# Designs tried in a protein design run: peptides against a protein of PDB entry 2KNC. Part 45

Target 1, 74 residues: chain A of PDB entry 2KNC
Amino acid sequence: KGPDILVVLLSVMGAILLIGLAALLIWKLLITIHDRKEFAKFEEERARAKWDTANNPLYKEATSTFTNITYRGT

## One batch from the design tools (peptide; made by RFdiffusion4, then SolubleMPNN)

Design b2_p19_1_s1 (from b2_p19_1, 17 letters changed)
Fold by OpenDDE base, seed 5:
Structure b2_p19_1_s1 (fold): chain B 74 residues (1-74), chain A 19 residues (1-19)
Amino acid sequence: as target 1 above (74 residues)
Amino acid sequence: DIKERFELLEKLLEELLKA
């Protein structure tokens, strides 16, 4: 049986495509892990800034909750 | 290792060329 040159060509093309896809998946995974670490750091810094602001005696909350004392929830 | 995987792919390619 002569080498099916078509089978060889398709197998090589398939291997190249699979390697390319694997490289893209690894790259996307690395970016996703990096972005999650950076986002977690930014959320922690934001939470710390909110805590520091809450402990500042000069900070007045912009939202006043008015409790209606006349509202008896029946 | 990546090298062993490449050698395995090369062997598979050689088998495909011999078939």
Scores: peptide ipSAE 0.038, ipTM 0.607, DockQ to the pose 0.027
Fold by OpenDDE base, seed 2:
Structure b2_p19_1_s1 (fold): chain B 74 residues (1-74), chain A 19 residues (1-19)
Amino acid sequence: as target 1 above (74 residues)
Amino acid sequence: DIKERFELLEKLLEELLKA
């Protein structure tokens, strides 16, 4: 039996489609991993900056809560 | 490995051509 040319063509087309789909999935996966690493780094840098600000003895809180001592809440 | 996958694809094509 000669090679079924239709089976060969369909198999090659299927292989090309699978390779294309795999490449798109790998690309999406790489972007997702990259974005998660960059976001994790950003959150770590933000946490460090907040900690450094909290430890600065010259940091005056912009919001001074004045408890009005004359306000007797009933 | 990508190379191994291509080799498997080539073998599959060879089997399809021999059938």
Scores: peptide ipSAE 0.043, ipTM 0.626, DockQ to the pose 0.031
Fold by OpenDDE base, seed 1:
Structure b2_p19_1_s1 (fold): chain B 74 residues (1-74), chain A 19 residues (1-19)
Amino acid sequence: as target 1 above (74 residues)
Amino acid sequence: DIKERFELLEKLLEELLKA
């Protein structure tokens, strides 16, 4: 029996589509993993910066309380 | 790796041509 040319063509097209879809899924997965690693690094650097600030005896808090002496509360 | 995968694809294509 000669090859069913239609079955061969459909199988080749199906294989190409599956490879293309797999490549897109792998690409999306790699980006998602990269973004999560970058975010984790950013949170670690932020935690370190907060720790370094807390351990610096020369650090003055940027927040000052201002008492409005003119407010007599009447 | 990639070459072996192409060879497997060629074998599958040959089997599809024999069916």
Scores: peptide ipSAE 0.038, ipTM 0.607, DockQ to the pose 0.031
Fold by OpenDDE base, seed 3:
Structure b2_p19_1_s1 (fold): chain B 74 residues (1-74), chain A 19 residues (1-19)
Amino acid sequence: as target 1 above (74 residues)
Amino acid sequence: DIKERFELLEKLLEELLKA
């Protein structure tokens, strides 16, 4: 009985489909890892920028408390 | 690694063609 050409064709088609699916899964995984790393970096940079602003000695609060030394509360 | 896996796949296909 000659080689079942159908078995060979189905095996090759199955292999190509599995390779294509594996490549798509790897691609999606790489993008997901990349996006998570980039997002983590942006959140760190944003947290640092907020910290630098909070500790900036040039940051003046919009509200200033003035003590009127001439106000005698009589 | 990838080349070895490809060669293994080729060997499997050759075995499937001979069976």
Scores: peptide ipSAE 0.039, ipTM 0.610, DockQ to the pose 0.025

Design b2_p19_1_s2 (from b2_p19_1, 16 letters changed)
Fold by OpenDDE base, seed 2:
Structure b2_p19_1_s2 (fold): chain B 74 residues (1-74), chain A 19 residues (1-19)
Amino acid sequence: as target 1 above (74 residues)
Amino acid sequence: DIKKRFEELLELLEKLLEA
């Protein structure tokens, strides 16, 4: 019995669709991994910059909280 | 997993072509 040409065609079409879907999933996965690595690097650089600022003895806090000593909160 | 599934699909295609 020669291969059922219809079964072969449908199987090839199904394989192409599965390869296409797999390629899209791999692409999405690679982007997601890339974005997570870039975000992790950004957060590390931000944490370093905040630490460097905190250790600068010339850093004057832009916000000074003055406790009003005359405010007796009942 | 994906590579194994791809190989399984190729094996199925070969069986379909040999039948």
Scores: peptide ipSAE 0.056, ipTM 0.674, DockQ to the pose 0.032
Fold by OpenDDE base, seed 3:
Structure b2_p19_1_s2 (fold): chain B 74 residues (1-74), chain A 19 residues (1-19)
Amino acid sequence: as target 1 above (74 residues)
Amino acid sequence: DIKKRFEELLELLEKLLEA
């Protein structure tokens, strides 16, 4: 009995589908890992930029306190 | 890993075609 051509065809189709599904899962996994690494880097850079601004001695607060020496609270 | 699994699948297909 020659090889069941149907078994061969179904096995090839099944293999192609499994390879395609595996490739999609790998692609999604790689993108997810990439996006998480990029996001972590951007959050670190943003945290550093905030820290550098907070510790910058040239940073002037928008609010300035002025003492009016001429104000006698009469 | 993937290449080895693919070669194993091809070998299985060849065995299925020869049987």
Scores: peptide ipSAE 0.055, ipTM 0.673, DockQ to the pose 0.033
Fold by OpenDDE base, seed 5:
Structure b2_p19_1_s2 (fold): chain B 74 residues (1-74), chain A 19 residues (1-19)
Amino acid sequence: as target 1 above (74 residues)
Amino acid sequence: DIKKRFEELLELLEKLLEA
């Protein structure tokens, strides 16, 4: 039985496609891990900047919460 | 694991080429 040249060609094409897909998944995973580390660093730097601003006696919060003393929540 | 699966696929391909 001569090798079904079509089966060989389809198997090679399928293997190449699977390798390509695996490479894309690995690449996407590496980017996602990198981006999460960078985002976590950015959130930490933002949290530190907010804390430093809160400890600055010259910083006045732009939002004044007005507590309506006449609002008795019935 | 991936390398072993790749070698198994190559071995299957060689068997398909010899048949």
Scores: peptide ipSAE 0.050, ipTM 0.659, DockQ to the pose 0.027
Fold by OpenDDE base, seed 4:
Structure b2_p19_1_s2 (fold): chain B 74 residues (1-74), chain A 19 residues (1-19)
Amino acid sequence: as target 1 above (74 residues)
Amino acid sequence: DIKKRFEELLELLEKLLEA
C-alpha cells in the first residue's frame, strides 16, 4: 500500500506550519527579551542622568527664596 | 534542539513514506 499521498502532503504542510509558527514565536521572544534589556538600560541611563542633573552645580532649583529686605515684620 | 527536532520530524516522515 503506497503511502496515502494526502497523508504525506498534510504531514509536510503541518510540519512547515509548525516550523513557521515556532520561528515566529522564537523571533518574538528574542525581540521581547532585547526590548526589555534595552528598556532596562534606558531606565538605568535615565536614573544616572537624573542623578548627574541633581549633582550638576548648574542645576538651580526652580524655587528661589527671595528675602524681601524691605519687609519690616511688625 | 531545533536541528534535532527537525531530524526527528524527517525520520517520522521517512517512516510514514516507507509505510
Scores: peptide ipSAE 0.055, ipTM 0.669, DockQ to the pose 0.031

Design b2_p19_1_s3 (from b2_p19_1, 16 letters changed)
Fold by OpenDDE base, seed 5:
Structure b2_p19_1_s3 (fold): chain B 74 residues (1-74), chain A 19 residues (1-19)
Amino acid sequence: as target 1 above (74 residues)
Amino acid sequence: EIEERFARLLEELDALLEA
């Protein structure tokens, strides 16, 4: 009794679908790794830009310190 | 290597179809 041709066809179709899904997962993984490397570079450049801004003598810090002269530190 | 594994899987499948 040969294997049911239907079972073989369904198994082959299932295998093709699994290979396709695996290929998509690998592709997504590669993109995710690429995007994380690009994001890490972006955060490094942003950090550098913050340091450069701090050294710019024309940069006025947005933080104003208000000293409350009436605050007696109890 | 992947092509050889795929060829073996096809050969095993053909053997299962012929049996």
Scores: peptide ipSAE 0.037, ipTM 0.623, DockQ to the pose 0.026
Fold by OpenDDE base, seed 1:
Structure b2_p19_1_s3 (fold): chain B 74 residues (1-74), chain A 19 residues (1-19)
Amino acid sequence: as target 1 above (74 residues)
Amino acid sequence: EIEERFARLLEELDALLEA
């Protein structure tokens, strides 16, 4: 029986598509892992910056609290 | 290892083409 050229072509096309899809999934997985590591570093740096601000004696909060002494809650 | 698997796959494909 001569090779079914259609079966061969479809099998090759299917294999190429599967390899391409697998490569994309691996690529996305690697990026996702990388991004999570970078995000963790970013959150650490942000936490340090917040801590440094709290210890800076020159830091004045942009928000001032005013207590209205005349407010009698009815 | 991946190259050897790919080579075997091509060899199987060639064998299917010759049959």
Scores: peptide ipSAE 0.041, ipTM 0.629, DockQ to the pose 0.027
Fold by OpenDDE base, seed 3:
Structure b2_p19_1_s3 (fold): chain B 74 residues (1-74), chain A 19 residues (1-19)
Amino acid sequence: as target 1 above (74 residues)
Amino acid sequence: EIEERFARLLEELDALLEA
């Protein structure tokens, strides 16, 4: 019995699909690792920028307090 | 190295076609 040509074709198609899926998983894994490292650096830089703002004597806070003279709070 | 693995896969496929 020669190999069933249909079985060979289906096995080759299955192998190609598995290789494609493996390549996509590796690609997604590499991107996820890269993005996590970049996000960690971004959070560190934001934390540093907040610290630098607190220590900069030239920084003026954008928040000002206004008193409402008409407010008769209970 | 990738070419050698690909060549081996083709050889295994050819052996499956001859069986």
Scores: peptide ipSAE 0.038, ipTM 0.624, DockQ to the pose 0.030
Fold by OpenDDE base, seed 2:
Structure b2_p19_1_s3 (fold): chain B 74 residues (1-74), chain A 19 residues (1-19)
Amino acid sequence: as target 1 above (74 residues)
Amino acid sequence: EIEERFARLLEELDALLEA
């Protein structure tokens, strides 16, 4: 008896499905790792930019404290 | 390389069908 053609067809279909699923899982894994690395880089660059701004001697804080000279506390 | 592996798998499947 030759191999059951149905068994072969089902095995091929199963293999295709498994390959497709594996490819999707690998793709998702790669994207997730990539996105986490890119996000970490973005946060590092943002932290550096904030630090550089804070250490810039030309940076004046936008908050001007106006001492109201007219406010004599009773 | 992936195409060669796929071709080998098809050849093995064909050999299984002929057996």
Scores: peptide ipSAE 0.042, ipTM 0.634, DockQ to the pose 0.031

Design b2_p19_1_s4 (from b2_p19_1, 16 letters changed)
Fold by OpenDDE base, seed 5:
Structure b2_p19_1_s4 (fold): chain B 74 residues (1-74), chain A 19 residues (1-19)
Amino acid sequence: as target 1 above (74 residues)
Amino acid sequence: EIRERFERDLLLLDELLKA
């Protein structure tokens, strides 16, 4: 039974599609890992900037809790 | 290594195509 030429053609096409899909998945994975590392650095720098702002003696919290001294709850 | 595997796979395909 000679190899079905159609089976050979379909197997080659399937192999090319699988290689192409694998390459796209690897590429997407590398980008996603890169972006997560960059985002983690950005969040760390933003957290540090918030700490530096808290240590600035000129930074007054925008939330002034006005304790109304005249509110004697009856 | 990858090249030798690919050459073996091509020889198997050529043998299958001749059978």
Scores: peptide ipSAE 0.038, ipTM 0.604, DockQ to the pose 0.023
Fold by OpenDDE base, seed 4:
Structure b2_p19_1_s4 (fold): chain B 74 residues (1-74), chain A 19 residues (1-19)
Amino acid sequence: as target 1 above (74 residues)
Amino acid sequence: EIRERFERDLLLLDELLKA
């Protein structure tokens, strides 16, 4: 007895839907992993840029400690 | 590669339909 044509059609449709869903999940997973790696790289570059700005002598801390030369402490 | 897999799957379906 050949398989019921409806069972075959439903199984093929189900397989196509499962493959499509699996492909979308894999794609979303790859993007999410890529975005996390890129975000980690951007945070590392931002950390490096913060260290480079901290070492940049052009970033004089706006704290002008005006040493009042006239303050003779008693 | 994907085409050969699809052709194998079609042959398996044809064999299942004839059984």
Scores: peptide ipSAE 0.050, ipTM 0.637, DockQ to the pose 0.026
Fold by OpenDDE base, seed 3:
Structure b2_p19_1_s4 (fold): chain B 74 residues (1-74), chain A 19 residues (1-19)
Amino acid sequence: as target 1 above (74 residues)
Amino acid sequence: EIRERFERDLLLLDELLKA
């Protein structure tokens, strides 16, 4: 009894579909993991840049308190 | 390598279809 040609064809088609689906799932998973890592890195760098702005000794606050020397309170 | 595996699998399939 040769293998039923239909069973072989359906098994091959099924295997190709499963491999294709698995490849798409792996691809999507890899992209999702990559994007999450990149986003986490970006948020960390953004957080650091905010901290560096707060701790940067060269950061002069835009608000300078000018004592108005001409204010003689009469 | 992947092509050679695929070609082997196709040959096995052809052999199975002829048997």
Scores: peptide ipSAE 0.055, ipTM 0.649, DockQ to the pose 0.027
Fold by OpenDDE base, seed 1:
Structure b2_p19_1_s4 (fold): chain B 74 residues (1-74), chain A 19 residues (1-19)
Amino acid sequence: as target 1 above (74 residues)
Amino acid sequence: EIRERFERDLLLLDELLKA
């Protein structure tokens, strides 16, 4: 019996489609993992930058408590 | 594991081609 050329063609087409789909899923997964790792690093650096801004001796907290000396409470 | 599955699938395809 000669190979059913149709079965061979359908199996090859199916294999190519499955490989293509698998490659897209792997690619999307790798990007998603990469983006999550970069975002975690960015949030860590942003957290460190906020902490470093709190320790920056040049950051005068804008809360100048103006004690109004003229308030004579009756 | 993945390679052995792929080799089994190729053998099954070769058997299907010879049937």
Scores: peptide ipSAE 0.056, ipTM 0.634, DockQ to the pose 0.026

Design b2_p19_2_s1 (from b2_p19_2, 16 letters changed)
Fold by OpenDDE base, seed 2:
Structure b2_p19_2_s1 (fold): chain B 74 residues (1-74), chain A 19 residues (1-19)
Amino acid sequence: as target 1 above (74 residues)
Amino acid sequence: KLKELLEKLLALLAELLAL
């Protein structure tokens, strides 16, 4: 049977589209995994910085919680 | 890996041409 030129053309076009789509999905997946790993590292560093700040005796909270003795919560 | 994928694609195209 002679090659059905239409079947060959459609199959090649379909293969190129599938490869292109797969490449885009892999690229998006790699970026998403990279960004999540970087974000997790930043959250760990932020957690560590909070612990270091809590242990720093020089950290005076700029917000003095003045208990307003006259605030009778009704 | 890319070469193997290309070889598989070429094999599938050759099989399609033989139908």
Scores: peptide ipSAE 0.062, ipTM 0.682, DockQ to the pose 0.036
Fold by OpenDDE base, seed 1:
Formats: structure tokens, C-alpha cells, sequence
Structure b2_p19_2_s1 (fold): chain B 74 residues (1-74), chain A 19 residues (1-19)
């Protein structure tokens, strides 16, 4: 009943690969959760900035409408 | 949960050494 050295080596290699894959999956999951929280905060700050701009009486629209007085639609 | 997974891994390695 000696351990098959090949079975032991393959099992250890398999365990290392599984631990590595599990660590990568956990890392990716943590980043994905972090990025979603940061993105939600960014969208909230952007929505607030848009609201503050709409309520600012000093805000002048960057877009000016010019009526072309020479345009007679024939 | 992580400790339980490590214990299961150690148990599987011990079973492989006992074959």
C-alpha cells in the first residue's frame, strides 16, 4: 500500500490548479461587486450634478438656436 | 466555509495517501 507517486503528484497539481482558479474567481467577483458600487455612486453624482444645473438660474445653455431669417421655405 | 473546504481537501489527500 505505497502511495502511487504519480497519483499523489497529479492530485497535488490538480489541487493547486483548483485553488488558483478559485482565487481568480473570487478576485473577479470582488472586483465586479466593487465596480458596480462605484458605478452606482458615479451615476448618483452625475444625476445630482444634472439636477443642480437645472435649478441654477445662472446656467446658460451652451446650445443657441439661430433662426435663419433668410430661410423662406419655398 | 473556507476551513471546511480545506479540511475536505486534506481528507481527500489523506485518502489518496492511504490507497
Amino acid sequence: as target 1 above (74 residues)
Amino acid sequence: KLKELLEKLLALLAELLAL
Scores: peptide ipSAE 0.064, ipTM 0.683, DockQ to the pose 0.036
Fold by OpenDDE base, seed 3:
Structure b2_p19_2_s1 (fold): chain B 74 residues (1-74), chain A 19 residues (1-19)
Amino acid sequence: as target 1 above (74 residues)
Amino acid sequence: KLKELLEKLLALLAELLAL
């Protein structure tokens, strides 16, 4: 059987498409893993910054409770 | 690894040409 030129062309096209799809899946997977690691690092840095702020003796809470002395409780 | 994958692809193409 001589090489079926149509089968060869379709197989090459199919192989290129499969390689392209595989490359996109690998790329998406690598980005997803990278983003999760970067997000975990960001949350750790945020937790550390909150801890450092809480242990700073000069830190005053921005939240102040005002007792409204004019509230007659009707 | 990439070279091995390329060689496997070329081998499969050669098999398809031999059919």
Scores: peptide ipSAE 0.062, ipTM 0.683, DockQ to the pose 0.039
Fold by OpenDDE base, seed 5:
Structure b2_p19_2_s1 (fold): chain B 74 residues (1-74), chain A 19 residues (1-19)
Amino acid sequence: as target 1 above (74 residues)
Amino acid sequence: KLKELLEKLLALLAELLAL
């Protein structure tokens, strides 16, 4: 039986699409892992900066809480 | 692993050509 030319063409197209999809999934996975590691490092550095600020006796809080004594929450 | 996957793909294509 000669190869069904249509079956061969569709199978080759399907194989190319599957390889392309697999490559895109691997690429996305690698980027996502990289970005999560970089973001985790950024959050750690931010947490350290907050800790260093809390221990600096020269630091003045940038936020002032004003209690409006005339505000009746009715 | 990639070489084995390629060989499996080529084997499947050869099997498809033998139908």
Scores: peptide ipSAE 0.056, ipTM 0.671, DockQ to the pose 0.035

Design b2_p19_2_s2 (from b2_p19_2, 19 letters changed)
Fold by OpenDDE base, seed 1:
Structure b2_p19_2_s2 (fold): chain B 74 residues (1-74), chain A 19 residues (1-19)
Amino acid sequence: as target 1 above (74 residues)
Amino acid sequence: RLEELLKLLLELELLLLLL
């Protein structure tokens, strides 16, 4: 009895679908790994920029400590 | 991205129906 033409057709269709799905999953995984690396780099650059903001010579602390030289704590 | 994956899936289904 030759292979049931329906079983051959369904097996070819199923194989194409599985290959396509596997390719999409691999592609999505690669993109997700890439995006996580890029996001980690952006968060590192943002953290560095925040540290550089702490050293920004244009940032005057809103708090000026004036030592009153005439304060005798007695 | 998700829309591109949906387009690729739809193109694959159309290719499968043409085969």
Scores: peptide ipSAE 0.047, ipTM 0.645, DockQ to the pose 0.121
Fold by OpenDDE base, seed 5:
Structure b2_p19_2_s2 (fold): chain B 74 residues (1-74), chain A 19 residues (1-19)
Amino acid sequence: as target 1 above (74 residues)
Amino acid sequence: RLEELLKLLLELELLLLLL
């Protein structure tokens, strides 16, 4: 019994849809990897800008730790 | 949006595999 012509037609349609889905998933994956790499670069640049701000002689840290020299912890 | 379209496409493919 040869494959039913309807089963062959439906399997070919399903295969075309699977290729279309796979292409969309690959495209979404490439975009998601691109966006994550761009975000990682942005966080690295933000981290570097924070270090450069800390080395600015005009930047006074908002938090000064005063060590009380008279505090002998008993 | 895109995830709903992917889900609808996957449901259609599963229906074609069952048929």
Scores: peptide ipSAE 0.057, ipTM 0.666, DockQ to the pose 0.101
Fold by OpenDDE base, seed 2:
Structure b2_p19_2_s2 (fold): chain B 74 residues (1-74), chain A 19 residues (1-19)
Amino acid sequence: as target 1 above (74 residues)
Amino acid sequence: RLEELLKLLLELELLLLLL
């Protein structure tokens, strides 16, 4: 009994669909992992840049607290 | 990215129609 031609055709079509779907899922997974790693690096660099700005000796706080020695709050 | 996924899906559909 030769393989049923319909079973062979349906098995080939099904295999191509499964391979294509698997390739799309792997591609989407790789992109998602890449984007998460890039975003994590960006947030780490942004955190470091904020710490470096806080330690910048040229950073004058926009709020100068002048203790008015003459202001006795009544 | 979304356009590349749509293109890959369309290429797969065309391959199925050719078989």
Scores: peptide ipSAE 0.045, ipTM 0.644, DockQ to the pose 0.150
Fold by OpenDDE base, seed 3:
Structure b2_p19_2_s2 (fold): chain B 74 residues (1-74), chain A 19 residues (1-19)
Amino acid sequence: as target 1 above (74 residues)
Amino acid sequence: RLEELLKLLLELELLLLLL
């Protein structure tokens, strides 16, 4: 008995769908790895810029301490 | 005949992946 023509057609359709899905998954994985590497580099550069700002003699902290003159500490 | 049709369909799939 030759291969059932229906089984052959369904197997080929299934193979096309699996290869197409695998190609999309590989493509998405490559993009996701690329984007995560770029984001990790951006967070490292942002962390370095924060340390450089702490050593900048022109940087004034945005925090002002106001002493409440009416606060009689218990 | 059936094996030739399967070969042509596989060649078309490889062409579609290369495009």
Scores: peptide ipSAE 0.024, ipTM 0.550, DockQ to the pose 0.030

Design b2_p19_2_s3 (from b2_p19_2, 17 letters changed)
Fold by OpenDDE base, seed 3:
Structure b2_p19_2_s3 (fold): chain B 74 residues (1-74), chain A 19 residues (1-19)
Amino acid sequence: as target 1 above (74 residues)
Amino acid sequence: KLEELLKDLLALLQELLAK
């Protein structure tokens, strides 16, 4: 029973494709976990920056509301 | 892990060649 060259070739090709697919899945998983961790850190830093701004007694709002006394609304 | 996968692949190839 000589080795079926076609079976060997197809098995090697299949193994390479499966390894490649597994590597892509692992890569995608690692990126997804990394991006979620980075996004969580960014939202935490943004929340902290807002808290620091709100509690800073030296903070003055950039927006001021003034009423134009000469405006006669319809 | 990569070396283990390569060893498993070589073992499977040897099993296929031995049939």
Scores: peptide ipSAE 0.071, ipTM 0.698, DockQ to the pose 0.038
Fold by OpenDDE base, seed 5:
Structure b2_p19_2_s3 (fold): chain B 74 residues (1-74), chain A 19 residues (1-19)
Amino acid sequence: as target 1 above (74 residues)
Amino acid sequence: KLEELLKDLLALLQELLAK
């Protein structure tokens, strides 16, 4: 009795779907690794910028505290 | 690896066709 044509068709379709899914997972993994490396560089650059700011004697903090002497906080 | 996977897939298909 010849192969069940349905079994053959479903097996081929299943194989194609599995290959497609595997390719998508690999693609997503590569992007995720790339993005993590880029984000790590960004955080390192931010950390360096903060350090350079702290060591620059010409840096004036942008934060000014205004004391409103007329504000009686009830 | 891809060629091996394709050969394995072809072998499985041939096994299914031989039954």
Scores: peptide ipSAE 0.065, ipTM 0.695, DockQ to the pose 0.035
Fold by OpenDDE base, seed 2:
Structure b2_p19_2_s3 (fold): chain B 74 residues (1-74), chain A 19 residues (1-19)
Amino acid sequence: as target 1 above (74 residues)
Amino acid sequence: KLEELLKDLLALLQELLAK
């Protein structure tokens, strides 16, 4: 039987679709890994900055507590 | 790797055409 042109066509189309889907999955995976690494780096830098602030004897708390003397909590 | 995949695809197409 001569080559089934339909089988060849469907196989090519299927291969293109599978390659496209694989490329999208790889792309999504790479982005997800990148974002997790960037987030981990950001949290490490934030943790380091918090440590440096805690170890700085010149650190004055930026929060001033204003006691509202007119607030009767009754 | 991509070139290998393309060669494999071409080989499969040739096999399908040879049947």
Scores: peptide ipSAE 0.072, ipTM 0.701, DockQ to the pose 0.041
Fold by OpenDDE base, seed 4:
Structure b2_p19_2_s3 (fold): chain B 74 residues (1-74), chain A 19 residues (1-19)
Amino acid sequence: as target 1 above (74 residues)
Amino acid sequence: KLEELLKDLLALLQELLAK
């Protein structure tokens, strides 16, 4: 049976497409894992910053309350 | 790694051509 040139060509095309698709899936997977790790790290750092605020005597609240002594609530 | 994949692909093609 002579090699079916069409089978060979289709197999090459299929292999290239599968390799390309696999590479895209791996790339997407790596990005998704990276982004989730970075987001988890960001939320952990944000949580730590909130806790460190409670223990840091140098922390100043960004929100200041001003009592207007002239405001009579009219 | 890419070269290895290409070699594997060439080996598979040679196997297909030998049938």
Scores: peptide ipSAE 0.075, ipTM 0.706, DockQ to the pose 0.046

